# Designs tried in a protein design run: peptides against a protein of PDB entry 2N1D. Part 31

Target 1, 169 residues: chain A of PDB entry 2N1D
Amino acid sequence: EVKVKIPEELKPWLVDDWDLITRQKQLFYLPAKKNVDSILEDYANYKKSRGNTDNKEYAVNEVVAGIKEYFNVMLGTQLLYKFERPQYAEILADHPDAPMSQVYGAPHLLRLFVRIGAMLAYTPLDEKSLALLLNYLHDFLKYLAKNSATLFSASDYEVAPPEYHRKAV

## One batch from the design tools (peptide; aimed at target 1 P12 V15)

Design b1_p21_2_s4 (made by RFdiffusion4, then SolubleMPNN; from b1_p21_2, 7 letters changed)
Fold by OpenDDE base, seed 4:
Structure b1_p21_2_s4 (fold): chain B 169 residues (1-169), chain A 21 residues (1-21)
Amino acid sequence: as target 1 above (169 residues)
Amino acid sequence: SSDELAEMMEEIAEEYEEELE
C-alpha cells in the first residue's frame, strides 16, 4: 500500500469538509471561485519562483499535469459524497465537456490525496520514481497547508435548498 | 466510491478527536 501523508494542519479541514457535506447537508459553491486548475497553476508558479535547480526526475509541470489528470478522472467516481451526486449530475448536464478541474476547488482537490495512494500502488512506476512522485505530492500538500487560510473556508459552502434534498437519497 | 471516502474521513475524524483530548 502506498500512503500519502496528509499534513496535520489539513486534517481538521478534511473533517470539516466532510461534516459540512454529510452532516450539515451543505454544498460547495460551484463553479469554484478558485478552481483546481488555478490552484495548480499557482503552485507551479510558486515552485518556479523558488528556483528549482535540483536534478529531479519529474518536472513540476509534469507533476501538476499528473495531479490534474488524476483529479479529472477520479472526481466523479471517487471524490464525492453521496449527497453531492445530484450537484455533480447537474454540472455534467450543463458542462458536459468541461474538465472537473475547472469546476471544483480546493476541498475536492484535497480529497484526492486521501484516495490517490491506492491508485498509485498499481502504477507501473519503479520504486525510485514512485518515491520521487510521492515527494512531489507531499510538497504540494505542504503548499496547500501553507495556504490553507485562503484555500479552505466554510463560507464557500451553502445550505442545499429543499428541492435538492428530494433529489439526494 | 462515496462509502470508501466517508469511511476514510471518519477514521481521520476519530484520530483527530483523540489528539484533541
Scores: peptide ipSAE 0.328, ipTM 0.836, DockQ to the pose 0.858
OpenDDE base, seeds 1, 2, 3, 5: peptide ipSAE 0.325, 0.314, 0.314, 0.324; ipTM 0.833, 0.830, 0.829, 0.836

Design b1_p21_3 (made by RFdiffusion4)
Pose (drawn by RFdiffusion4):
Structure b1_p21_3 (pose): chain A 169 residues (1-169), chain P 21 residues (1-21)
Amino acid sequence: as target 1 above (169 residues)
Amino acid sequence: ELTEEEYEEYIEKIQEELGEV
């Protein structure tokens, strides 16, 4: 199976997010302003601002769109805990206009890369095509971890009260 | 702080527990 190193700079954050959901019994039931699509656009324009190009412009642009669609096909199914099902239906009902790639903010973005390595093990392309994919994915994760101090806000996870657990049982 | 092996174990747990919806 494909071995992909998830940024060890973000591993403490991954465990922190998991620790908050499971151990700390905290849930993310609110729309974040720092959202995945905004970070995607930020990274997409970042590559352009350093070196204005046409050939790499659409390359970054569609790869970012690829992460967007990849995130959309996994967010509510593959990137979600069973304990987040209540907050999912809650946020979805309260804010039916807002995309999930926005309301769940940056903490849920890292989950995509965790699961996409597993699913891409069942769809094995050659090393070279996969290398270009992982190249840009790791490049994004490098930038993601670089600005992660002002990027991720796991502190918005609030402990779910017993009345709220009634929606999980 | 956690070791590299401990982080690998936790990531495995996260991968197993994600997508249980």

Design b1_p21_3_s1 (made by RFdiffusion4, then SolubleMPNN; from b1_p21_3, 13 letters changed)
Fold by OpenDDE base, seed 1:
Structure b1_p21_3_s1 (fold): chain B 169 residues (1-169), chain A 21 residues (1-21)
Amino acid sequence: as target 1 above (169 residues)
Amino acid sequence: MLSDEELDAKLAEILAELGKV
């Protein structure tokens, strides 16, 4: 298994997110005001603005594309709490052709990095390539940490309505 | 404020809960 280190600044948020959903029975508002696609785009632009070479720019774009793909593949099966399943079913019904990276936001994106290490173990990359990828993933996580005040907020969650509770029982 | 050990314990719970149907 591949070890992906979560920045210490973001670990408390993962706990808060867990608490909001599982104990407080709240739901992240969907579609997200700032979706995963937008977050990744902002990161790419941030990296490009720092004067990177063409090759480095290409690498950033590939990393962004990879993160997006992993997120879209893993969201429904790996990144949801049980309480969120009815909401996900509704999203699938209402947006059958939309990638989840256009629906979900920062909290679920952060959850990806809790699980992605196990998935990377199956990726056919040599040690050097894997190390490079991990460096970019850690760089992205540091970006999330730097912007955590704007990306992660309990105000993006809402108490699930009574009809949802009945459905989730 | 949670200690590092408490935080890691909570993360373990998160790992256990994610993906449940």
Scores: peptide ipSAE 0.425, ipTM 0.904, DockQ to the pose 0.800
OpenDDE base, seeds 2, 3, 4, 5: peptide ipSAE 0.420, 0.419, 0.422, 0.423; ipTM 0.901, 0.903, 0.903, 0.904

Design b1_p21_3_s2 (made by RFdiffusion4, then SolubleMPNN; from b1_p21_3, 9 letters changed)
Fold by OpenDDE base, seed 4:
Structure b1_p21_3_s2 (fold): chain B 169 residues (1-169), chain A 21 residues (1-21)
Amino acid sequence: as target 1 above (169 residues)
Amino acid sequence: MLSDEEYEEKLEEILKELGSV
């Protein structure tokens, strides 16, 4: 099994996110004010500002593209709690061709890294390539941790209306 | 901060519930 280590700073948020959705019956506000695309763009720009060479910049861009791709593929099937399904269905109905990375935000992006390890275990990557990928994923997670105060907030959630509860049974 | 044990316990719950229909 491939283990993606979640930074200590983000572990409590995963629990809070879980609690907000499953126990408090809240929903993350969609479309996200800060969507996954913008978060990844900010990360890429951040890495560029750190004085990376062309090769490093290219590698970061490839990692960003990969994260985006995995997120868009996995969001609907693996990154939602049951309570969020009606919301997702509404998003698909209203924006059938929109990538979910343009709709969802940091909390759902973080959930990707809870699940991605299992998928990476079955990828046809050699040991060296996998190690490199993991290093970048951990680097990105550290970036999320560093910016956690702005990226993860309970104020981005709202209590689902009564009519939603009827759909979410 | 959550202890390692507390986190792992909650993580297991999260893993069970994510993707549920």
Scores: peptide ipSAE 0.319, ipTM 0.868, DockQ to the pose 0.771
OpenDDE base, seeds 1, 2, 3, 5: peptide ipSAE 0.285, 0.277, 0.301, 0.295; ipTM 0.852, 0.841, 0.861, 0.857

Design b1_p21_3_s3 (made by RFdiffusion4, then SolubleMPNN; from b1_p21_3, 10 letters changed)
Fold by OpenDDE base, seed 1:
Structure b1_p21_3_s3 (fold): chain B 169 residues (1-169), chain A 21 residues (1-21)
Amino acid sequence: as target 1 above (169 residues)
Amino acid sequence: SLSDEELEEKLKEILEELGKV
């Protein structure tokens, strides 16, 4: 098993996100005001501004591309609560060819890191490459924690309408 | 507000609930 450590600052948010959806029956507003693509772009630019050029810049870009790919693959099958399924169906109907990284935002991106460890365990990476990847993933999570005040907010959620409740079992 | 132990318990619940259809 590959362990991806979630920063202590972000663990409470995962619980709040869970509570908003499962207990309060709210939905994250879609399409996100700031989508996953934008968040990853900001991270890459942040790293570049810190003097991480040349080989280090390539590494950041590869990590960003990897996170995006994993997110787009895993969103529909592993990163949604049951209550969010009708919303996801609507998104697929309205945006049939759009990657989910252009629709969803920070909360769902954070959920990725709850599940990504298990996926990485089956990825054919040598120990050195895996360690390097984990370091960058943890670095990205630290970035999310640093910017949590602007990335994670309950105001980005809204109470699901009555018609939605009838669709959601 | 939650203790470290309570927080970890909730995270386990989250892990189990995600992906359910």
Scores: peptide ipSAE 0.495, ipTM 0.916, DockQ to the pose 0.784
OpenDDE base, seeds 2, 3, 4, 5: peptide ipSAE 0.486, 0.494, 0.493, 0.487; ipTM 0.914, 0.916, 0.916, 0.915

Design b1_p21_3_s4 (made by RFdiffusion4, then SolubleMPNN; from b1_p21_3, 10 letters changed)
Fold by OpenDDE base, seed 1:
Structure b1_p21_3_s4 (fold): chain B 169 residues (1-169), chain A 21 residues (1-21)
Amino acid sequence: as target 1 above (169 residues)
Amino acid sequence: MLSDEEMEERLEQILAELGQV
């Protein structure tokens, strides 16, 4: 098993996100004001501004591309609570060809890192490559923690309408 | 505020509930 450590600063947000959806019956507003693509782009630009050029810049771009790919693959099957399933169905109907990284935002991106460890265990990476990848994933998570005030907000959620409740079992 | 133990228990619950259909 591959363990991806979530920063202590972000663990409370995962709980708040869980509470908003499962207990308060709210939904994250979609499409996100700041989608996953934008967040990853900001991270890449941040790393570049810190003097990470040449091989380091290449590594950042590869990590960003990898996170995006994993997110798009995993969102529908592994990153949604049961209450969010009707909303996801609506998104698929309205945006049939759009990658989910262009629709969803920071909360769902953070959920990826709760699940990604198990998938990485089945990825054919040698120990050195896996260690390097994990270092960058942890670096990205630290970036999210640093910018959590602007990325994570309960105001991005809204109470689901009565009609939605009838669809959600 | 949740204790460290309570936090980890909740995170395990989150892990279990994500992906449910």
Scores: peptide ipSAE 0.613, ipTM 0.939, DockQ to the pose 0.786
OpenDDE base, seeds 2, 3, 4, 5: peptide ipSAE 0.612, 0.611, 0.612, 0.609; ipTM 0.939, 0.939, 0.939, 0.939

Design b1_p21_4 (made by RFdiffusion4)
Pose (drawn by RFdiffusion4):
Structure b1_p21_4 (pose): chain A 169 residues (1-169), chain P 21 residues (1-21)
Amino acid sequence: as target 1 above (169 residues)
Amino acid sequence: AEEEFEETMEEIAEEYEEEEE
């Protein structure tokens, strides 16, 4: 199976997010302003601002769109805990206009890369095509970890009260 | 799929704890 190194700079964050959901019994039931699409756009424009190009412009642009669609096909199914089901229905009902790539903010973005390596093991392309994909994915993760101090806000996870657990049982 | 995700995150946590040791 494909071996993909998830940024060790973000590993503490991955464990932190997991720790909050499972161990700390905290849930993310609110729409974050720092959202995945905004970070995608920020990275997309970042590559352009350093070197204004046409050939790489659409490349970054569509790859970012790829992450967007990849995230959309996994967010509520593959990138979600069973304990997040109540908050999912809650946020979806309260804010039916807002996309999930927005309301769940940056902490849920890292989950995509964790699961996508597994699913892409069942759809094995050659090393070269996969290398270009992982190249840009790792490049994004490099930038993601670089600005992660002002990017991720796991502190918004609040402990789910017993009354709220009634929606999980 | 949610259970598999949780297991994957647990494996990442175990690997992280081993590296910290």

Design b1_p21_4_s1 (made by RFdiffusion4, then SolubleMPNN; from b1_p21_4, 8 letters changed)
Fold by OpenDDE base, seed 4:
Structure b1_p21_4_s1 (fold): chain B 169 residues (1-169), chain A 21 residues (1-21)
Amino acid sequence: as target 1 above (169 residues)
Amino acid sequence: SSDELEAMMEEIAKEYEEELE
C-alpha cells in the first residue's frame, strides 16, 4: 500500500470540509473562485521562484501535469460525497467539455490526496520513481498547508437550497 | 466511490478527535 501523508495542519480542514457537505448540507461554490488549475500554477511558480534548476523545474511541471490529470479523472467518480452528486451533474450538463480542474478548487483537490495512494500502488513506476513522485506530492501538500489560510475557507460554501435537497438522496 | 471517500474521512475525523482529547 502506498500512503500519502496528509500534513497535520490540513487534517482539520479535511474534517471541516467533510462536515460542511455531509452534515451541514452545504455545497462548495462552483465554479471555484480559485480553481485547481490556478492552484497548481501558483505552486509551479512558487517552486520556480525558489531557485530550482532546470531539471527540478521540469520535474515540478510534470508533477503538476500529473496531479491535474489524476484530479480530472478521479473527481467525478472518487472525490465527491453523495450530497455533491446533483451539483456535479449540473456542472457536467452546463460545461460538458470543461476539465474539472477548471471548475473545482482547493477542498476537492485536497481530497485527491486522500484517495490517490491506492491508485499509485498499481502504477507501473519503479521504486525510485515512485519515491520521487511521493516526495513531490508531499512537497505540494506542504505548500497547501503553508497557504491553507487563503486556500480553505468555510465562506466558500453555501447552504444548499430546498430544491437541491429533493435531488440529493 | 463516495462511500469509500466518506469512510476514509470518518476515519480521519475520529483520529483527529482523539488527538484533540
Scores: peptide ipSAE 0.416, ipTM 0.880, DockQ to the pose 0.902
OpenDDE base, seeds 1, 2, 3, 5: peptide ipSAE 0.399, 0.408, 0.376, 0.392; ipTM 0.873, 0.877, 0.866, 0.873

Design b1_p21_4_s2 (made by RFdiffusion4, then SolubleMPNN; from b1_p21_4, 10 letters changed)
Fold by OpenDDE base, seed 5:
Structure b1_p21_4_s2 (fold): chain B 169 residues (1-169), chain A 21 residues (1-21)
Amino acid sequence: as target 1 above (169 residues)
Amino acid sequence: SSDELAAMMEKIAEEYEKELE
């Protein structure tokens, strides 16, 4: 089993996000003000600005591309709570040609790292390559933690209207 | 899958609450 460690600073947010949706019946405002594509781009630029010239098997751009791909594949089937499904259906209808990384934001991206470990266990990577990938994923998570004040906020959520509750059975 | 996500968050919540105690 592949374990991806979530920074302690981000665990409270995962719980709050879960609570806002499942118990308080709120929805993250979509399309996100800052989407996943933008977050990943900022991370890539951040890494480049630091002048990292390490000769590694995985480059930052490759890791970013990988995270984006995993997110777009897993969002609809793995990263949504039941209460969010009607919203997702509406998003698909309104934005049929847009990848979900252009619609959703930081909270849903963070959820990816709760589930990605199981997916990585089935990837054809040798031990050394997997370790390197995990290091990048942990590095990205540290980046999210460092910028958590600007990326995660309860003000990005709103109470779902009564008509939505009827659809979210 | 959605249930799995919820279960994982519930586990994280339980662990977090233990850390606060």
Scores: peptide ipSAE 0.328, ipTM 0.845, DockQ to the pose 0.869
OpenDDE base, seeds 1, 2, 3, 4: peptide ipSAE 0.128, 0.312, 0.313, 0.320; ipTM 0.760, 0.837, 0.838, 0.841

Design b1_p21_4_s3 (made by RFdiffusion4, then SolubleMPNN; from b1_p21_4, 8 letters changed)
Fold by OpenDDE base, seed 2:
Structure b1_p21_4_s3 (fold): chain B 169 residues (1-169), chain A 21 residues (1-21)
Amino acid sequence: as target 1 above (169 residues)
Amino acid sequence: SSEELAEMMEAIAEEYEKELE
């Protein structure tokens, strides 16, 4: 298995996110005020502003595209708690053709990195390419940690209504 | 605590695995 290390600063958020959903029966407000697409765009722009060469810029764009693709593929099947399934179904019904990276935000994006390692283990990458990819993924996670105050907040969650509870449990 | 965090992270992993099954 390929191991992706989550920054220590973000691990408590994963726990809080889990608690908000599973124990407090809250839902992340959708569509996200700041969606995954926007977060990735900000990261790419941040990297560009640091004076990267054309080659480095290309690599960042490829990594951003890859993260987006993985997120959109994995969100519905691997990144949701059971309690969130009815919400996801509603989103699909209302926006059947919208990529989930335009709907969901930072908390669900962070969950991707808990699970992406297993997926990368089956990706046909040579050792050097895999190491480079992992470096970029870790770099992105560090970016999330640096901006955690604006990306992760319990105020983005709300208590699910009673009618939701009846169909979620 | 660190131990509590580890247990909760394991719970998260188990939850996701259940969704895949």
Scores: peptide ipSAE 0.184, ipTM 0.737, DockQ to the pose 0.062
OpenDDE base, seeds 1, 3, 4, 5: peptide ipSAE 0.036, 0.088, 0.059, 0.154; ipTM 0.682, 0.706, 0.715, 0.741

Design b1_p21_4_s4 (made by RFdiffusion4, then SolubleMPNN; from b1_p21_4, 10 letters changed)
Fold by OpenDDE base, seed 1:
Structure b1_p21_4_s4 (fold): chain B 169 residues (1-169), chain A 21 residues (1-21)
Amino acid sequence: as target 1 above (169 residues)
Amino acid sequence: SSEELAEMMEKIAEEYAKELA
């Protein structure tokens, strides 16, 4: 099994996010002010600014593309709590042709890394390639941790209206 | 599934609570 370690700084946020949705019955405001595409772009630019070689830059771009693809595939089926399903249905109706990486933001992106390890176990990668990928994933998670103050906030959530509760139950 | 995700978060929450106790 492939294990992706979540930084200790981000674990409290995962708990808060879970609590906001499942216990406090709040919803993350969509479309996100800063979507997954933007976060990944910022990361890529950050890595580029640190003077990476052409080969390393290529690798970063591939990792970013991979994360985006995994997110878009897994969001609807693996990364949502039951309470978020009606909201997701509304998003699909309003944005039928848009990838979810353009709609959702940092909290849902972070949830991906809780589940991505199991998916990577079924990916046809040799040991060396997998190790390299894991290094980049951990590097990205460290980036999220360093920028957590601007990426994760309870103020991005709001109490679901009574009409929504009727749909979710 | 959403249930599996919730269970994983609950486990993380329990571990975090133990660290705070």
Scores: peptide ipSAE 0.280, ipTM 0.826, DockQ to the pose 0.840
OpenDDE base, seeds 2, 3, 4, 5: peptide ipSAE 0.255, 0.258, 0.271, 0.254; ipTM 0.815, 0.816, 0.821, 0.817

Design b1_p21_5 (made by RFdiffusion4)
Pose (drawn by RFdiffusion4):
Structure b1_p21_5 (pose): chain A 169 residues (1-169), chain P 21 residues (1-21)
Amino acid sequence: as target 1 above (169 residues)
Amino acid sequence: EEEEEELEEEVEEAEEELGED
């Protein structure tokens, strides 16, 4: 199976997010302003601002769109804990206009790369095409971890009260 | 090194529990 090194800079964050959901019994039931699509656009424009190009412009642009669609096909199904089901229905009902790539903010973005390596093991392309994909994915993750101090806000996870657990049982 | 091994185990656990129904 494909071996992809998830950024060890973000591994403490991955465990922190998991620790908050499972161990700390905290849930993310609120729409974050720092959202995945905004970070995607920020990275997409970042590559352009350093070197204004046409050939790489659409390349970054559609790869970002790829992450967007990849995230959309996994967010509520593959990137979600069973304990996040109540907050999912809650946020979806309270804010039916807002996309999930926005309301769940940056902490839920890292989950995509964790599961996409597994699913892409069942769809094995050659090393070269996969290398270009992982190249840009790792490049994004490099930038992601670089600005992660002002990017991720796991502190918004609030402990789910017993009354709220009634929606999980 | 021991702290890194523990962190890798916790990462593996976090990955295994992600996406469960």

Design b1_p21_5_s1 (made by RFdiffusion4, then SolubleMPNN; from b1_p21_5, 10 letters changed)
Fold by OpenDDE base, seed 4:
Structure b1_p21_5_s1 (fold): chain B 169 residues (1-169), chain A 21 residues (1-21)
Amino acid sequence: as target 1 above (169 residues)
Amino acid sequence: SEAEAELEKRFEEAAAALGEQ
């Protein structure tokens, strides 16, 4: 399995996220005020503004596109807690043709990196390419950590209504 | 520390719960 290291400063958030949903029965407000597309765009702009030679090794646009694609593919099947399933079903009904990267936000994006390693293990990438990709994924995680105060907040969650509880298993 | 160990434990629990139906 490919290991994607989550920054230590983000682990508490993932625990809080899990607690908010699973124990406190809250839901992340959707559509996100700042969706995944926007976060990735900000990251891309951030990287381009700084300018690095390693961008020649693996373009930031390719990294962003890859993260977005993996997110959109994995969100529904791998990045939701059980309590979030009814919400997801409603989102699909309301936005059948919208990529989930336009609906969901930072917390769910962070969850991607908990599971993406397993997916990357089956990619046909050569060792060098995989290493470069991993470096960029870790770089992106560092970016999320740096901006965690603005990206991750319990105030973006709300208590699920009683009717939701009846739908949720 | 034990606090860090507990955090890691909870993190792993959270991670394991992702994707459940």
Scores: peptide ipSAE 0.658, ipTM 0.941, DockQ to the pose 0.868
OpenDDE base, seeds 1, 2, 3, 5: peptide ipSAE 0.658, 0.651, 0.652, 0.653; ipTM 0.941, 0.940, 0.940, 0.940

Design b1_p21_5_s2 (made by RFdiffusion4, then SolubleMPNN; from b1_p21_5, 10 letters changed)
Fold by OpenDDE base, seed 5:
Structure b1_p21_5_s2 (fold): chain B 169 residues (1-169), chain A 21 residues (1-21)
Amino acid sequence: as target 1 above (169 residues)
Amino acid sequence: MKEEEELEKRVAEAAAALGQA
């Protein structure tokens, strides 16, 4: 297994997110005010503004593209709690061709990094490439931590209505 | 360290619940 270390600053949010959904029966407001695409774009621009070389800038773009792809592939199968399934079904019905990176936001993006390690274990990457990728993933996570005050907020959640509870098993 | 250990435990629980149908 490939271990992706979550910054200590973000670990409490993973727990709060879990609690909001599973215990408090709340839902993250969708579509997200700031979706995954925009977060990744901001990160790329942030890295560019730091005066990186052309090669490093290109690498960042590749990493961003990779994160987006992984997110879009894994969201529906691996990044949702059971209580969120009806909401996801509704999203799919209303937006069948929309990438989930355009619908979901920071909390779900953070969940990706909890599970991505297992996926990377089955990816045919050489040791050197994997190490490089992990460095970028950790760099991105540090970026999320630095911007956590604006990216992660309980105010982005609302109590699910009674009608939703009837849908949720 | 106790709080950190407890937090890690809860993170693991949250992680384990992801992907359930």
Scores: peptide ipSAE 0.674, ipTM 0.938, DockQ to the pose 0.869
OpenDDE base, seeds 1, 2, 3, 4: peptide ipSAE 0.670, 0.673, 0.672, 0.671; ipTM 0.937, 0.938, 0.937, 0.936

Design b1_p21_5_s3 (made by RFdiffusion4, then SolubleMPNN; from b1_p21_5, 12 letters changed)
Fold by OpenDDE base, seed 5:
Structure b1_p21_5_s3 (fold): chain B 169 residues (1-169), chain A 21 residues (1-21)
Amino acid sequence: as target 1 above (169 residues)
Amino acid sequence: MEKQKELDKRVEEAKAALGQQ
């Protein structure tokens, strides 16, 4: 398995997110006020504003596109807790053709990076390409850590209603 | 170090719970 290191600043959030959903029986408010697409766009713009060359800008765009694709592929099968499944089913019913990167937000995006390593292990990338990709992924994670105060908040969750509990358990 | 170990353990527990149907 390819190891993607999570910044220490974000590890507590992964635990809090897990606790909010599984123990406190809360749900992240959907559609996200700031969805994955928006976060990735902000990152790309941030990188562009740092005086990158044209080649570096292109690379950032490719990384953003890749993260988005992985997120959209993995969200439904690998990035949800059991308690979130009814909510996901409702989202699929209401938005069958919408990419999940337009619906979900920062917490679920962060979850991607705890699982993406296993997926990368099966990707036919040479060692140099994989190392380069990992560098960009870590750079993005550093961006998330830098902006964690605005991206990750328990106030974006709400207690699931009683009728939801009946569906989930 | 113990606090870090506990945090990493909890992260792994959270990771393990993802993807459950």
Scores: peptide ipSAE 0.691, ipTM 0.941, DockQ to the pose 0.871
OpenDDE base, seeds 1, 2, 3, 4: peptide ipSAE 0.690, 0.688, 0.690, 0.689; ipTM 0.942, 0.941, 0.941, 0.941

Design b1_p21_5_s4 (made by RFdiffusion4, then SolubleMPNN; from b1_p21_5, 13 letters changed)
Fold by OpenDDE base, seed 4:
Structure b1_p21_5_s4 (fold): chain B 169 residues (1-169), chain A 21 residues (1-21)
Amino acid sequence: as target 1 above (169 residues)
Amino acid sequence: DAEQAELDARVAEAAAALGQK
């Protein structure tokens, strides 16, 4: 199994995110003020501004595209807690055909990296390619950790209304 | 240490709950 290490700075957030939704019955405000697309764009721009070679810039773009694709594919089936299902249904109704990377934000993006390892285990990548990918994924996670103060906040969640609770059973 | 192990356990618990319907 491919293991993607979560930065220590973000581990508490994964727990808090889980707690906010599953135990405190809150929902992340959607559409996100800063969606996954924008986060990935910021990361790409950040990497490009760091003096990377053209080849590295290309690699960053490919990684960003890959993360986006994985996120959009996995969000609905693998990255939601049960309590979030009605919200997701509303999103699908309100934003038909819109990629979820344009709707969801950092917390859900972080969840991707909790599950992506298992997906990568079934991806036919050679050792070198896998190592390179993992390096970029870890690099991106470090970027999230570096910007965690602005990307992860309980204030982005709100208590779900009673009517939501009734349909979230 | 024990605190780290507990945190990792909580992360695993959170992870396990993802994708439930």
Scores: peptide ipSAE 0.712, ipTM 0.954, DockQ to the pose 0.871
OpenDDE base, seeds 1, 2, 3, 5: peptide ipSAE 0.709, 0.709, 0.711, 0.712; ipTM 0.954, 0.954, 0.954, 0.954

Design b1_p21_6 (made by RFdiffusion4)
Pose (drawn by RFdiffusion4):
Structure b1_p21_6 (pose): chain A 169 residues (1-169), chain P 21 residues (1-21)
Amino acid sequence: as target 1 above (169 residues)
Amino acid sequence: PKEYSDEEIEEALEKMKEELS
C-alpha cells in the first residue's frame, strides 16, 4: 500500500483534533471564517505571486480544484466521526446555504490527506503520476504547516453537553 | 499545539484512521 508521510509538523494537530472529538468530548458546531476553500485560494495565489506564470497558473488552479472535489467526496463520509453526525445535521440545517468546506474550517482539511492515501492504495497508478500528485499535495501541506499557527483554530471545539449527546445516541 | 510522544502519535493516528468514517 502507498506509504505517504503526513507532515509531522501537523501530526500534533491531528492528534489534537482527534483528542478533542473523542477524549475531550468536544465538537465543532460553528462556521469558521478561516475555511478550506479560502486556504486553497490563498495557496493557489501564493504560487502565482512568487512567480507569475501561465503554465503553472492553471496547474496550481486545477490541482487546488482537485483538492476541493476530493474533499467534497470525502468530507461527510470518510473525513467525519460518528460523533460529528449531530453537528453535521445541525450546521447543515442552520446554514443550508454554506458549503461544508467553509463551515468546518481548517481543522477538517488535514483529514483529507489521512484518508486519501488509503483510498489511493486501492487505485494504484504508477510511481511517476503519483509522485506529481504527492509533490503538489506535500507542497501544499508544507505551506499549510508553515502558516498553521494562524491557520488552524482547534480552540473552537467546545465540549458537547449531555443534552447535545441526545442527538448522538 | 500540545506535545505528544512518537508512540502516542502513532497509536492515536492509527485510532483516528480506524474511527474516521

